# Peptides against a protein of PDB entry 4Z5W, part 1

Scores and structures below are computed, not measured.

Target 1, 305 residues: chain A of PDB entry 4Z5W
Amino acid sequence: IPDVFLELNKLWYFSAQSNLFNGEMPRSLSNSRSISLLSLRNNTLSGQIYLNCSAMTNLTSLDLASNSFSGSIPSNLPNCLRLKTINFAKIKFIAQIPESFKNFQSLTSLSFSNSSIQNISSALEILQHCQNLKTLVLTLNFQKEELPSVPSLQFKNLKVLIIASCQLRGTVPQWLSNSPSLQLLDLSWNQLSGTIPPWLGSLNSLFYLDLSNNTFIGEIPHSLTSLQSLVSKENAVEEPSPDFPFFKKKNTNAGGLQYNQPSSFPPMIDLSYNSLNGSIWPEFGDLRQLHVLNLKNNNLSGNIP
Structure headers, positions and changes below count from the first letter of each chain, unless a header shows other numbers.
Peptide ipSAE is a variant of ipSAE made for these designs: the mean of its two directions, with the distance scale d0 fixed at 1.0 Angstrom where the peptide's residues are scored. Compare it only between designs on the same protein; published cut-offs may not carry over.
A fold fails the geometry check if it doesn't show the stated peptide or something in it is severely misdrawn.

## One batch from the design tools (peptide; made by RFdiffusion4, then SolubleMPNN)

Design b1_p21_7_s3
Fold by OpenDDE base, seed 5:
Structure b1_p21_7_s3 (fold): chain B 305 residues (1-305), chain A 21 residues (1-21)
Amino acid sequence: as target 1 above (305 residues)
Amino acid sequence: SSSFLTTEPSEEELEELRKKL
């Protein structure tokens, strides 16, 4: 990418995604006072990520996903006082989240999907200080770590949590009960154990639950039949989606569906590929908004209602 | 599910995107 962004002093939106750009991000781009949205995803850009946050006073969205960047996560990003959305998916950092992210009050949506992030305990301890954080994607990180169950963790405004395919150990963490606005939870493809906690049914905005491909035992909590977002239409608060799309990655590298907004997901409960026992509750019939109920590959018995 | 959620396209989708360039 040429170093010409000083001349482009009115440039508000720069999208150069899904090209063949190589080399480093140009210094004039890292110093742009005009740019609000920057997307360079799906290129072959390299070097260290650096942004001059004192210059980039209009930056609101940053998508650098699927590039060949190296080095540390930029610790100065919290100084970009208007920066709301960050997609750093598929950037091989091999790092922990910087302590400076405790101060990232503008942050609303963060993805580190498949970014070789380490230390989930430190990551969650840091990110809980982001009071405006609504979307958090940490899929394909923290390989074989333990999902912390520390009750003091608080993601008060969290709406979308995705921590899939990490081979995480532990249980469904009690601190998620402190997220009453949670709409989407994906903890699939881990090594999570124990019972599915009944307090999940108290998450009145939860319309998409994926706990599939874990080692959960016991009965399906009856409280899941009372998920208010799945009983009635009235609670589908369409909040502003993150500026990055979601993808359903099949365990086979076959093309996934792209979802531009969390609201475009079908209302779903997926508990498949566990060791759950007991009956299917007939009160699942009260979930009039439910599109997908997947209970396959469990130890369930009795009558199908 | 036979799938999980990410914010990255698959390698196959990336390769299709690169072939359309």
Scores: peptide ipSAE 0.487, ipTM 0.860, DockQ to the pose 0.766
Fold by OpenDDE base, seed 4:
Structure b1_p21_7_s3 (fold): chain B 305 residues (1-305), chain A 21 residues (1-21)
Amino acid sequence: as target 1 above (305 residues)
Amino acid sequence: SSSFLTTEPSEEELEELRKKL
């Protein structure tokens, strides 16, 4: 990428995603006063990520996903006072979330999907201080760590939580009950155990629940048949989506579906590939907005209602 | 097929994107 962004003093949007750009980010780009949205996703960019937050006063969105960047997570990002959205997916950091992120009050959407992030306990302890955090994606991180169940953890404004394919141990954490605005929960492809907690059915905005491919036992909580977002359309709060797309990764390398907004996900309950027992509740028929009910590969018995 | 959510495309999708370049 050429070092010409000083002359581009009116450049508000720079998207150069899905190209073959290599080398480092040009210094003029890292010092741009005009850029609000920067996307360099799906390139071969390298070196350390450095942004001059004192210069980049208009930066609101940063997508650097699927690049060959190295080094630490930039600890100065909280100084970018307008920065809301960060996508650092598939950047091999081999790091913990920096302590400075406790002060990241502008942050609304964060992805570290497949970024070699370590220490989920520290990550969640830090990120709970981000009062405006609505979307958190931590898929494909953490080497067989335990999902912390610390009751003091609080994500008051959290709407989207995705921590899939981490081989995480533990149970569905009770601190999620402190997130009454939760719309999407994906904890699939872990080693989570215990029962599915009944308080999940009290999350009135929850329209997408994926607990598939875990080791859950016991009955399906009857409270899941009363999820208000799946009974009626009236509770579908369209909120501003993150400026990065989501992908449904299949276990087969076959192309995923791209979703530009969380609202574009089909309303879903996936409890497949567990050790759940008991009957299928006939009251699942009350979930008139539900598009996908997946209960396969469990120990369920009785009649299909 | 079982699937999970991420913010990265699959390797196959990345390879298809690269074949279009």
Scores: peptide ipSAE 0.469, ipTM 0.843, DockQ to the pose 0.777
Fold by OpenDDE base, seed 2:
Structure b1_p21_7_s3 (fold): chain B 305 residues (1-305), chain A 21 residues (1-21)
Amino acid sequence: as target 1 above (305 residues)
Amino acid sequence: SSSFLTTEPSEEELEELRKKL
């Protein structure tokens, strides 16, 4: 990418996604006073990520995903006082989340999907201080770590939590009961154990639940048949989506589905590939907004309602 | 369906996106 952004003093939006750009990010781009939205995803950019937050006073969205960047996560990003959305997916950091992210009050949406992030306990302890955090994606990190269940963890405004395919141990964490606005939960493809907690059915905004491919035991909580968002349409609060798309990754290399907004996900309960027992509750028939119920490959018995 | 959510395309999707250039 040419180093010409000093002349582009009115540039508000720059999208150069899905190209063949290589080398480092231009220094003039890292110092742009005008830019609000920057997307360079799906390139071959390299070097260390550096942003001059004192210059980049209009920066609101940053998408650098699927590039060959290296080095540390930029600890100065909280100084970008208007920065709301960050996609750092598929950047191999091999790092912990910086302690400075405790001060990241502008942050609303964060993805580190497949970014070789380490220490989930430290990551969640830091990110709970981000009072405006609504979307958190940590998929394909924290290999074989334990998902912390510390009840003091508090994500008050969390709407989307995705921590899939980490081989995480532990249970469904009780601290998620402190997130009453949760709409989407994906904890699939882990080594989570214990029972599915009944308090999940109290999350009145939860319309997408994926707990598939874990080691859950016991009965399906009857409280899941009373999920208010799946009974009635009235509570679909359209909130501002993150500026980055979501992808449904299959275990086969075959192309996933792209979803530009969390609201575009079909209302779903996936509990497949566990060790759940007991019956299928007939009251799943009350979930008139449910599009997908997947209970396959469990130890369920009795009649299909 | 055995699938999970990410914010990056698959390697094949990324390669297809690059072949359309």
Scores: peptide ipSAE 0.507, ipTM 0.875, DockQ to the pose 0.766
Fold by OpenDDE base, seed 3:
Structure b1_p21_7_s3 (fold): chain B 305 residues (1-305), chain A 21 residues (1-21)
Amino acid sequence: as target 1 above (305 residues)
Amino acid sequence: SSSFLTTEPSEEELEELRKKL
């Protein structure tokens, strides 16, 4: 990419995604005062990620996903006072989240999917201070760590939490009960154990629940049959979605489904591939908005209602 | 099919995107 962005003083949007760009990000781009949306995803860019946040005063969205960047996570990103959305998926950092992210009050959507992030306890302890954080994606990190259950963790404005395929140990964390606006929860493909907590059914906005491929035991909580978002079509206020798409990754390299907005996900309860027992509640028939109920590969018994 | 959510395309999708260039 040429180092010409200083002259482009009116450039508000730069998208060069899904090209063959290599080398480092141009220094003039890292100093652009005009750019609001920057997407360089799906290239072969390398070197360290550096952004001059004191210059980049208009930056609101940053997508650098699926590049060959190296080094540390840029600790100065919280100084980008308008930066709302960050996609750092598939950047091999091999790092912890910087402590400076406690101050990241502009942050609304963050993805580190498959970015070799370490220390989930520190990550969650830091990110809980991001008061505007609505979307958090941490899939394919924290390999074999324990998912913290500390009740002091608070994500009050969290709408989308995805921490899939981490081989995480522990239980469904009680601190998620402090997230009453939670719409989507994916904790699939972990080693989570214990019972599915009944308080999940109190999350009135929760329309997508994936707890599949874990080691959950006991009965399905009856409270899941009363998930308000699945009983009735509420007038969900369309809040601004993340500027980055979601992908449904199959356990095979076969192409995923792309979802441009969390609201485009089919309403789902997936509890498959666990050790759940007891009956299927007939009151699942009350979930008139439910598109997918997946209970396969459990120890369930009795009649199918 | 058991699947999980990410914000990255698959390797195959990335390779297809690169082959279209």
Scores: peptide ipSAE 0.502, ipTM 0.870, DockQ to the pose 0.797

## One batch from the design tools (peptide; made by RFdiffusion4, then SolubleMPNN)

Design b1_p27_3_s3
Fold by OpenDDE base, seed 2:
Structure b1_p27_3_s3 (fold): chain B 305 residues (1-305), chain A 27 residues (1-27)
Amino acid sequence: as target 1 above (305 residues)
Amino acid sequence: DEEEKKKKEEEKKKEDEKYKSFFITTE
């Protein structure tokens, strides 16, 4: 990418995603006062990520995912006072979340999916201080760590939580009961154990639940048949979606489905590939908005309602 | 045999990995 952004003093949006750009990010781009949205996703950019937050006063969205950047996570990003969305997926940091992120009050959406992030306990302890955090994607990190269940963790404004494919141990964390606005929960492809907690059915905005491919035992909580978002069409407050898309990757299909918004996810309960027992509750028939109910590969018995 | 159970669980895990799907925020 040429170092010409000093001349582009009116540039508000720069999208150069899915190209063949290589080398380092231009210094003039890292100092742009005009840019609000920056996307360089899916290139071959290298070097360290450096942004001059004192200069980049209009920066609201940053997408650098799927690049060959090296070094540490930029600890100065919280100094970008308008920065709301960060996508650092598939950047191999081999690092912990910086302590400075405790002060990241502008942050609304964060993805570190497949970024070699370590120490989930520290990450969640830091990120709980982000009062405006609504979307958190941490897929393919924290390999074989324990998902913290510390009741003091609070994500009050969290709407989307995806921590899939981490081989995490532990139980469904009770601190999620402090997230009443949660709409999407994906904890699939972990080593989570215990029972599915009944308080999940109290999350009235929860329309997408994936607990598949874990080691859950016991009965399906009857409270899941009363998930309000799946019983009735609530007036979905059109909340601003995160500025990054979601890609469903499958090992069998090279062509992943793209979802531009979390609201584009089908209303779903997936409890498949666990060790759940008991009956299928007939009251699942009350979930008129439910598109997908996946209970396969469990130890369920009785009649199918 | 606990070893045969463990082997069947590992084989089942390997078969299940063929159908592994996950959400990420990039191509």
Scores: peptide ipSAE 0.495, ipTM 0.856, DockQ to the pose 0.213
Fold by OpenDDE base, seed 4:
Structure b1_p27_3_s3 (fold): chain B 305 residues (1-305), chain A 27 residues (1-27)
Amino acid sequence: as target 1 above (305 residues)
Amino acid sequence: DEEEKKKKEEEKKKEDEKYKSFFITTE
């Protein structure tokens, strides 16, 4: 990418995604005062990620996903006072989330999907201070770590939480009950154990629940048959629309189906590939908005309602 | 042994089925 962005003093949106750009990000781009949305996703850009936040005063969205950047996560990003959306998916950082992110009040959507992030406890302890955080994607990180269950963790405004395919140990954490606006939860493809907690059914905005491919035991909580978002359409809660797309994948190497918004996901309860027992509750029939109920590969018994 | 063949086919089906679940990414 040429270093010509000083001349482009009116450039508000720069998207050069899905090209063949290589080398480092131009210095003039890292100092652009005009750019609000920057997307360089799906290139072969390299070097250290550096943004001059004192210059980039209009930056609201940053998508650098699927590039060959190296080095540390930029600790100065919280100084970009208007920066709301960050997609750093598929950048191999091999790092922890910077402590400076405690002060990242402008942050609304963050993805580190498949970015070799380490220390989930530290990550969640830091990110809970981001009061405006609505979307958090941490898929394919924290390999074989334990999902913290610290009750003091609080993500008050969280609407989308995706921590899939991390081989995480532990249980469904009680601190998630502190996120009453949660709409989408994906904890699939982990090693989570214990029972599915009944308080999940109290998350009235939850329309998408994926707990598949874990080691959950016990009965399906009856409270899941009372998920208000799946009973009635009347609770049209404002859905987060981050500036980056989501992908539903079967495996790490396959192309995914693209979803531009969380609302594009079909309403779903997926509890497949666990060790759940007991009966299928007939009251699942009350979930008139539910599109997908996946209970396959469990130890369920009794009659199919 | 037909029983061993059946067990191996069931195990293979379980393995193949494991990869039928999806997860969400942003990449």
Scores: peptide ipSAE 0.518, ipTM 0.865, DockQ to the pose 0.403
Fold by OpenDDE base, seed 1:
Structure b1_p27_3_s3 (fold): chain B 305 residues (1-305), chain A 27 residues (1-27)
Amino acid sequence: as target 1 above (305 residues)
Amino acid sequence: DEEEKKKKEEEKKKEDEKYKSFFITTE
């Protein structure tokens, strides 16, 4: 990418995703006063990520995912006072979340999907201080760590939480009950154990629940048949989506599905590939908005309602 | 019997991994 952004003093959006750009991010781009949205996703950019937040006063969205950046997570990003959305997926940091992110009050959407992030306890402890955080995607990190269950953790405004494919141990954390606006929860492909907690059914905005491929035991909580967002249409709050898409990747070379926003996800309960027992509740028939109910590969018995 | 169970569980895990899907925010 040429170092000409100083001349582009009216540039508001720079979207250059899915190209063949290589080398370092131009210094003039890292100092752009005009740019609001920067997307360089799916290139071969390298070097350390550096943004001059004192210069980049209009920066609201940053997508650097799927690049060959190296080094540390930029600890100065909280100084970008208007920065709301960060996509750092597939950047191999091999790092913890910086402590400075406690002060990241502008942050609304964060993805570190497959970024070799370590220490989930520290990450969640830090990110709970982001009062405006609505979307958190942490897929393919924290390998074999324990998901903290500390009840004091609080994500008050959290709408979307994806911590899939981390081989996490532990139980469904009670601190999620402090997120009453949660719409999407994906904890699939972990090593989570215990029972599925009944309080999940009290999350009235929850329309997408994936707990598949864990080691959960006991019965399916009857309270899941009362998820209000799945009973009635009226509760589909169209909230502002993050400025990055979601991709459902499969381990097979088959093309993934792209979702431009979380609201495009099919209403779903996936509890498959666990050790759940008991019956399928007939009251699942009350979930008139449910598109997918996946209960396969459990120890369920009785009649199919 | 325990080793055979463990081997069957590992084979089942490997087979289940073929169907692994996950959400990420990039291509």
Scores: peptide ipSAE 0.487, ipTM 0.849, DockQ to the pose 0.221; fails the geometry check
Fold by OpenDDE base, seed 3:
Structure b1_p27_3_s3 (fold): chain B 305 residues (1-305), chain A 27 residues (1-27)
Amino acid sequence: as target 1 above (305 residues)
Amino acid sequence: DEEEKKKKEEEKKKEDEKYKSFFITTE
C-alpha cells in the first residue's frame, strides 16, 4: 500500500478487503486524522501493528483480520478514544491480552478469532473492565485451557459471546448469569462438563444458544422452554451490530455462510453431541420463534412431543 | 478389546471433526 494518506485529509472510510496487499501498513495511514473506518481484512500485510492513537482521533473501526502481522497485540489501542470495533481474527499473535485493555472504555466489539491468544483467565479479567463491550469473539484460542468460573467476573453489557473450538475445560460459568442482555452464546466444540445451568433460561434476550460438542450431562433444563426471546417477537431490541461480519466455517465445505449481523443468526438451541439424558420437554413447542432445535447424539429417552 | 474400542472412538472423533463448524469474523 503506498504511503500517500497524508494527502487524503478527507478520507473517512478506507476499505481494501480481499486484495493482494503486502508489506507493512503505511505510516501515513497509521497517522491519519480523518479515517473513521479502516479495513484491510484478507490481505498479506506484515510487520508489527502500530497505530498512532494521538493522531487517529476519528478511528472508530479497525479490521486487520486475515493478515500476516506479527508481534504482540498493540498495548496503546485504548488510547484511540473513539475506537469501538476491533477485528484481529487470524492474526497469529501468540500473546496475552494487554493489561492496558482494562482502560478500553470505547471498545464495543472485539474479535480475536483464531489469533493464538493465550491465558483465558487473564483475558476475561482484563476485558470485564471494558464497560461498553457487547460483542466478544474468541473462537480457536486458549487451547485446552480451563474456562474460569469465578463469580466476580462481570460483563454487564455483553450481548454476543462466542468462545467456540478452544477445547476448553470447566463448566458453564456462573458469571454469565450477570449478563442479562446476552443474545447469543456459543461455547460449542469444547470439553465443558457438568450440567447445563437452569439460569440460562432466565436470559430473556437469548435467542441463539450453541452448547453442542461438549461433555454435558444431566437433563435439559426446563427453564430453556421459557426463553422469552424465543416465545415472542416483542423484545427484539435492534442494537448497533459490530462492524465485522461472522463467517460460519465448516471443515468439509469451503463455502461458509456469512452473517453481517448477529440478528441475522437463526434462532437456535443446539445441545447436540453431549451426554444429556431425560425427556424432551413438550413445552419446547411454546418456543414459536425457534428455527433450529438440535438435540442429536445425546442419551435422551421417552417420546418426542 | 480396549485397544479396538479406543481406535473406534478415535475414528469416530475424526469423522465428527469432518462436520466441525465454528464462527469466525473473517474469510
Scores: peptide ipSAE 0.501, ipTM 0.860, DockQ to the pose 0.216; fails the geometry check

Design b1_p27_3_s4
Fold by OpenDDE base, seed 4:
Structure b1_p27_3_s4 (fold): chain B 305 residues (1-305), chain A 27 residues (1-27)
Amino acid sequence: as target 1 above (305 residues)
Amino acid sequence: EEEEAEEEKKKKEEEEEKYRSFFLTTE
């Protein structure tokens, strides 16, 4: 990418995703006063990620995902006072979340999907201070760590939480009950154990629940049949989605389905591939908005309602 | 018997891993 962004003093949006760009990010780009949205996703860019936050005063969205960047997570990003969305998926950091992110009040959406992030306890302890954080995607990190269950953790404004495919140990953490606006929870493909907690059914905005491919035991909580978002069409005001899309990846498919918004996800309860027992509640029939109920590969018994 | 059960479990886990799906925010 040429170092010509000083001349582009009116450039508000720069999208160069899904190209063949290599080398380092131009210094003039890292100092752009005009850019609000920067996407360089899906290239072969290298070097360290450096942004001059004192210069980049209009930066609201940063998408650098699927690049060959090296080094640490930029600790100065909280100094970008308007920065809301960060997508660092598939950047191999091999790092912890910087402590400076405690002060990241502008942050609304964060993804580190498959970014070799370590220490989930520290990450959640830091990120809980981001009061405006609505979307958190941490898929394919924290390999074989324990999901912290510390009740003091609080994500008040969290709407989307995806911590899938981490081989995490532990239980469904009670601190999630402090997130009443949660719409989407994916904890699939972990080593989570214990029972599915009844308080999940109190999350009235929860329309997408994936707990599949874990080691959950006991009965399906009856409270899941009372998920208000699945009983009635709430006139959910289309809340601002993150500036990055979601991709459903499969090991068998290089492509995947793109979802531009969490609201485009099919309303779903997936509890498949666990050790759940008991009956299927007939009151699942009350979930008139439910598109997918997946209970396969469990120890369920009785009659199908 | 225990060893066979562990091997069958491992084969099942390896087969299930072929069908693994996950959400990412990138291609």
Scores: peptide ipSAE 0.457, ipTM 0.810, DockQ to the pose 0.214
Fold by OpenDDE base, seed 5:
Structure b1_p27_3_s4 (fold): chain B 305 residues (1-305), chain A 27 residues (1-27)
Amino acid sequence: as target 1 above (305 residues)
Amino acid sequence: EEEEAEEEKKKKEEEEEKYRSFFLTTE
């Protein structure tokens, strides 16, 4: 990428995703006063990520995902006072979340999916201080760690939580009961155990639940038949969407489904590939907005309602 | 019997892994 961004003093949106750009980010780009949205996703950029937050006063969205950046997570990003969205997916940091992110009050959406992030306990302890955090994607990190269940963790404004494919141990964390605005929960492809907690059915905005491919035991909580978002249409909250799309990847297919908004996800309960027992509750028939009920590969018995 | 059970378990795990899906925020 040429070092010409000083001349582009009116450039508000720079999208150069899915190209063949290599080398480092030009210094003029890292000092741009005009840029609000920066996307360099899906390139071969290298070097360290450095942004001059004192210069980049208009920066609201940063997408550097799927690049060959090296070094640490930039600890100065909280100094970018308007920065709301960060997508650092597939950047191999091999790092912990910086302590400075405790002060990241502008942050609304964060993805580190497949970024070799370590220490989930520290990450959640830090990120709970981000009072405006609504979307958190941590897929393919924290390999074989324990998902902390510390009741003091609070994500009051969290709407989307994805911590899938981490081989995480532990149980469904009680601290999620303190997230009443939660709409999407994906904890699939872990080693989570215990029972599915009944308080999940009290999350009135929860329309997408994926607990598939874990080691959950016991019965399906009857409270899941009363998920208000799946009973009635009225709770389609106008969601501030993150400035990054979601890609459902499958191991067998190179083509992932793209979802531009969390609200475009099909209303779903996926409890497949667990050790759940008991019956399917007839009251699942009350979930008139449910598109997908996946209960396959469990120990369920009785009649299908 | 235990070896057959472990092999069958491994085959099931390999079949499950073929159907693995996950959400990323990038291509």
Scores: peptide ipSAE 0.455, ipTM 0.812, DockQ to the pose 0.218; fails the geometry check
Fold by OpenDDE base, seed 3:
Structure b1_p27_3_s4 (fold): chain B 305 residues (1-305), chain A 27 residues (1-27)
Amino acid sequence: as target 1 above (305 residues)
Amino acid sequence: EEEEAEEEKKKKEEEEEKYRSFFLTTE
């Protein structure tokens, strides 16, 4: 990318996704005073990520996903006082979340999906201080770590939590009960154990639940039949989506589905590939907004209602 | 018998891994 952004003093949006750009980010881009939205997703950019946050006073969205950047996560990002959305998916950091992210009050949406992030306990302890954090995607990190269940963890404004495919151990964390605005929870493809907690059914905004491919035991909580967002349409709070899309990838199919917004996800309960027992509750019939109920590969018995 | 059960388990785990799906925020 040429170092010409100093002359582009009115440039508000720069999108250069899915090109063949290589080398480092140009210094003039990292110092742009005008840019609000920057996307360089799906290129071959390299070097250290450096942003001059004192110059980049209008930066609100940063998408650098699917690049060959190296080094640590930039600890100065919280100094970008308007920065709301960060997509660092598929950047192989091999790092922990910086302690400076405790001060990241502008942060609303964060993705580190498949970014070789380490220490989930530290990551969650840091990110709980981000009071405006609504979307958190941590898929394909923290390999074989333990998901912390510390009740003091609090994500008050969390709406979307995706921590899939980490081989995480532990239980469904009690601290998620402190997230009453949670709309989407994906903890699939982990090694989570214990029972599915009844308090999940008290999350009135929860329309997408994926707990598939874990080691859960016991009965399906009857409270899941009372998920208000799946009973009626009335509570669909349209909130601002993150400035990054979601891609559902399958190992066998190159063609993933793209979802531009979390609200575009089909209303779903997936509890498949566990060790759940007991009956299917007839009251699942009350979930009139439910598109997908997946209970396959469990130890369920009785009649299908 | 135990070796056959372990091989069958491993084959089943490999088949399940083919159907693995996950959300990313990039292509």
Scores: peptide ipSAE 0.470, ipTM 0.820, DockQ to the pose 0.214; fails the geometry check
Fold by OpenDDE base, seed 2:
Structure b1_p27_3_s4 (fold): chain B 305 residues (1-305), chain A 27 residues (1-27)
Amino acid sequence: as target 1 above (305 residues)
Amino acid sequence: EEEEAEEEKKKKEEEEEKYRSFFLTTE
């Protein structure tokens, strides 16, 4: 990318995603006062990520995902006072979340999916201080760590939580009961154990639940048949979606499905590939908005309602 | 019996891994 952004003093949006750009990010771009949205996703950019937050006063969205950047996570990003969305997916940091992110009050959406992030306990302890955090994607990190269940963790404004494919141990964390606005929960492809907690059915905005491919035991909580978002069409408050898309990757399908918004996800309960027992509750028939109920590969018995 | 149970478990895990799906925020 050429170092010409000093001349582009009116540039508000720069999208150069899915190109063949290589080398370092231009210094003039890292100092742009005009840019609000920056996307360089899916290139071959290298070097360290450096942004001059004192200069980049209009920066609201940063997408650097799927690049060959090296070094640490930029600890100065919280100094970008308008920065709301960060996508650092598939950047191999081999790092912990910086302590400075405790002060990241502008942050609304964060993805580190497949970024070699370590220490989930520290990450969640830091990120709980981000009062405006609504979307958190941490898929393919924290390999074989324990998912912290510390009841003091609070994500009050969290709407989307995806921590899939981490081989995480532990149970469904009770601190999620403090997230009443949760719409999407994906904890699939972990080593989570215990029972599915009944308080999940109290999350009235929860329309997408994936607990598949874990080691859950016991019965399906009857409270899941009373999920209000799946019983009735609540007036979905059109909340601003994160500035990054979601890609459902499957091992069988080379073409991942792209979802531009979490609201585009089909209403789903996936409890497949566990050790759940008991009956399928007939009251699942009350979930008139449910598109997908996946209970396969469990120890369920009785009649199918 | 334990070896057969481990082999069956491994085959099941390998079959499950074929159906592995996850969300990323990038291509």
Scores: peptide ipSAE 0.460, ipTM 0.815, DockQ to the pose 0.216

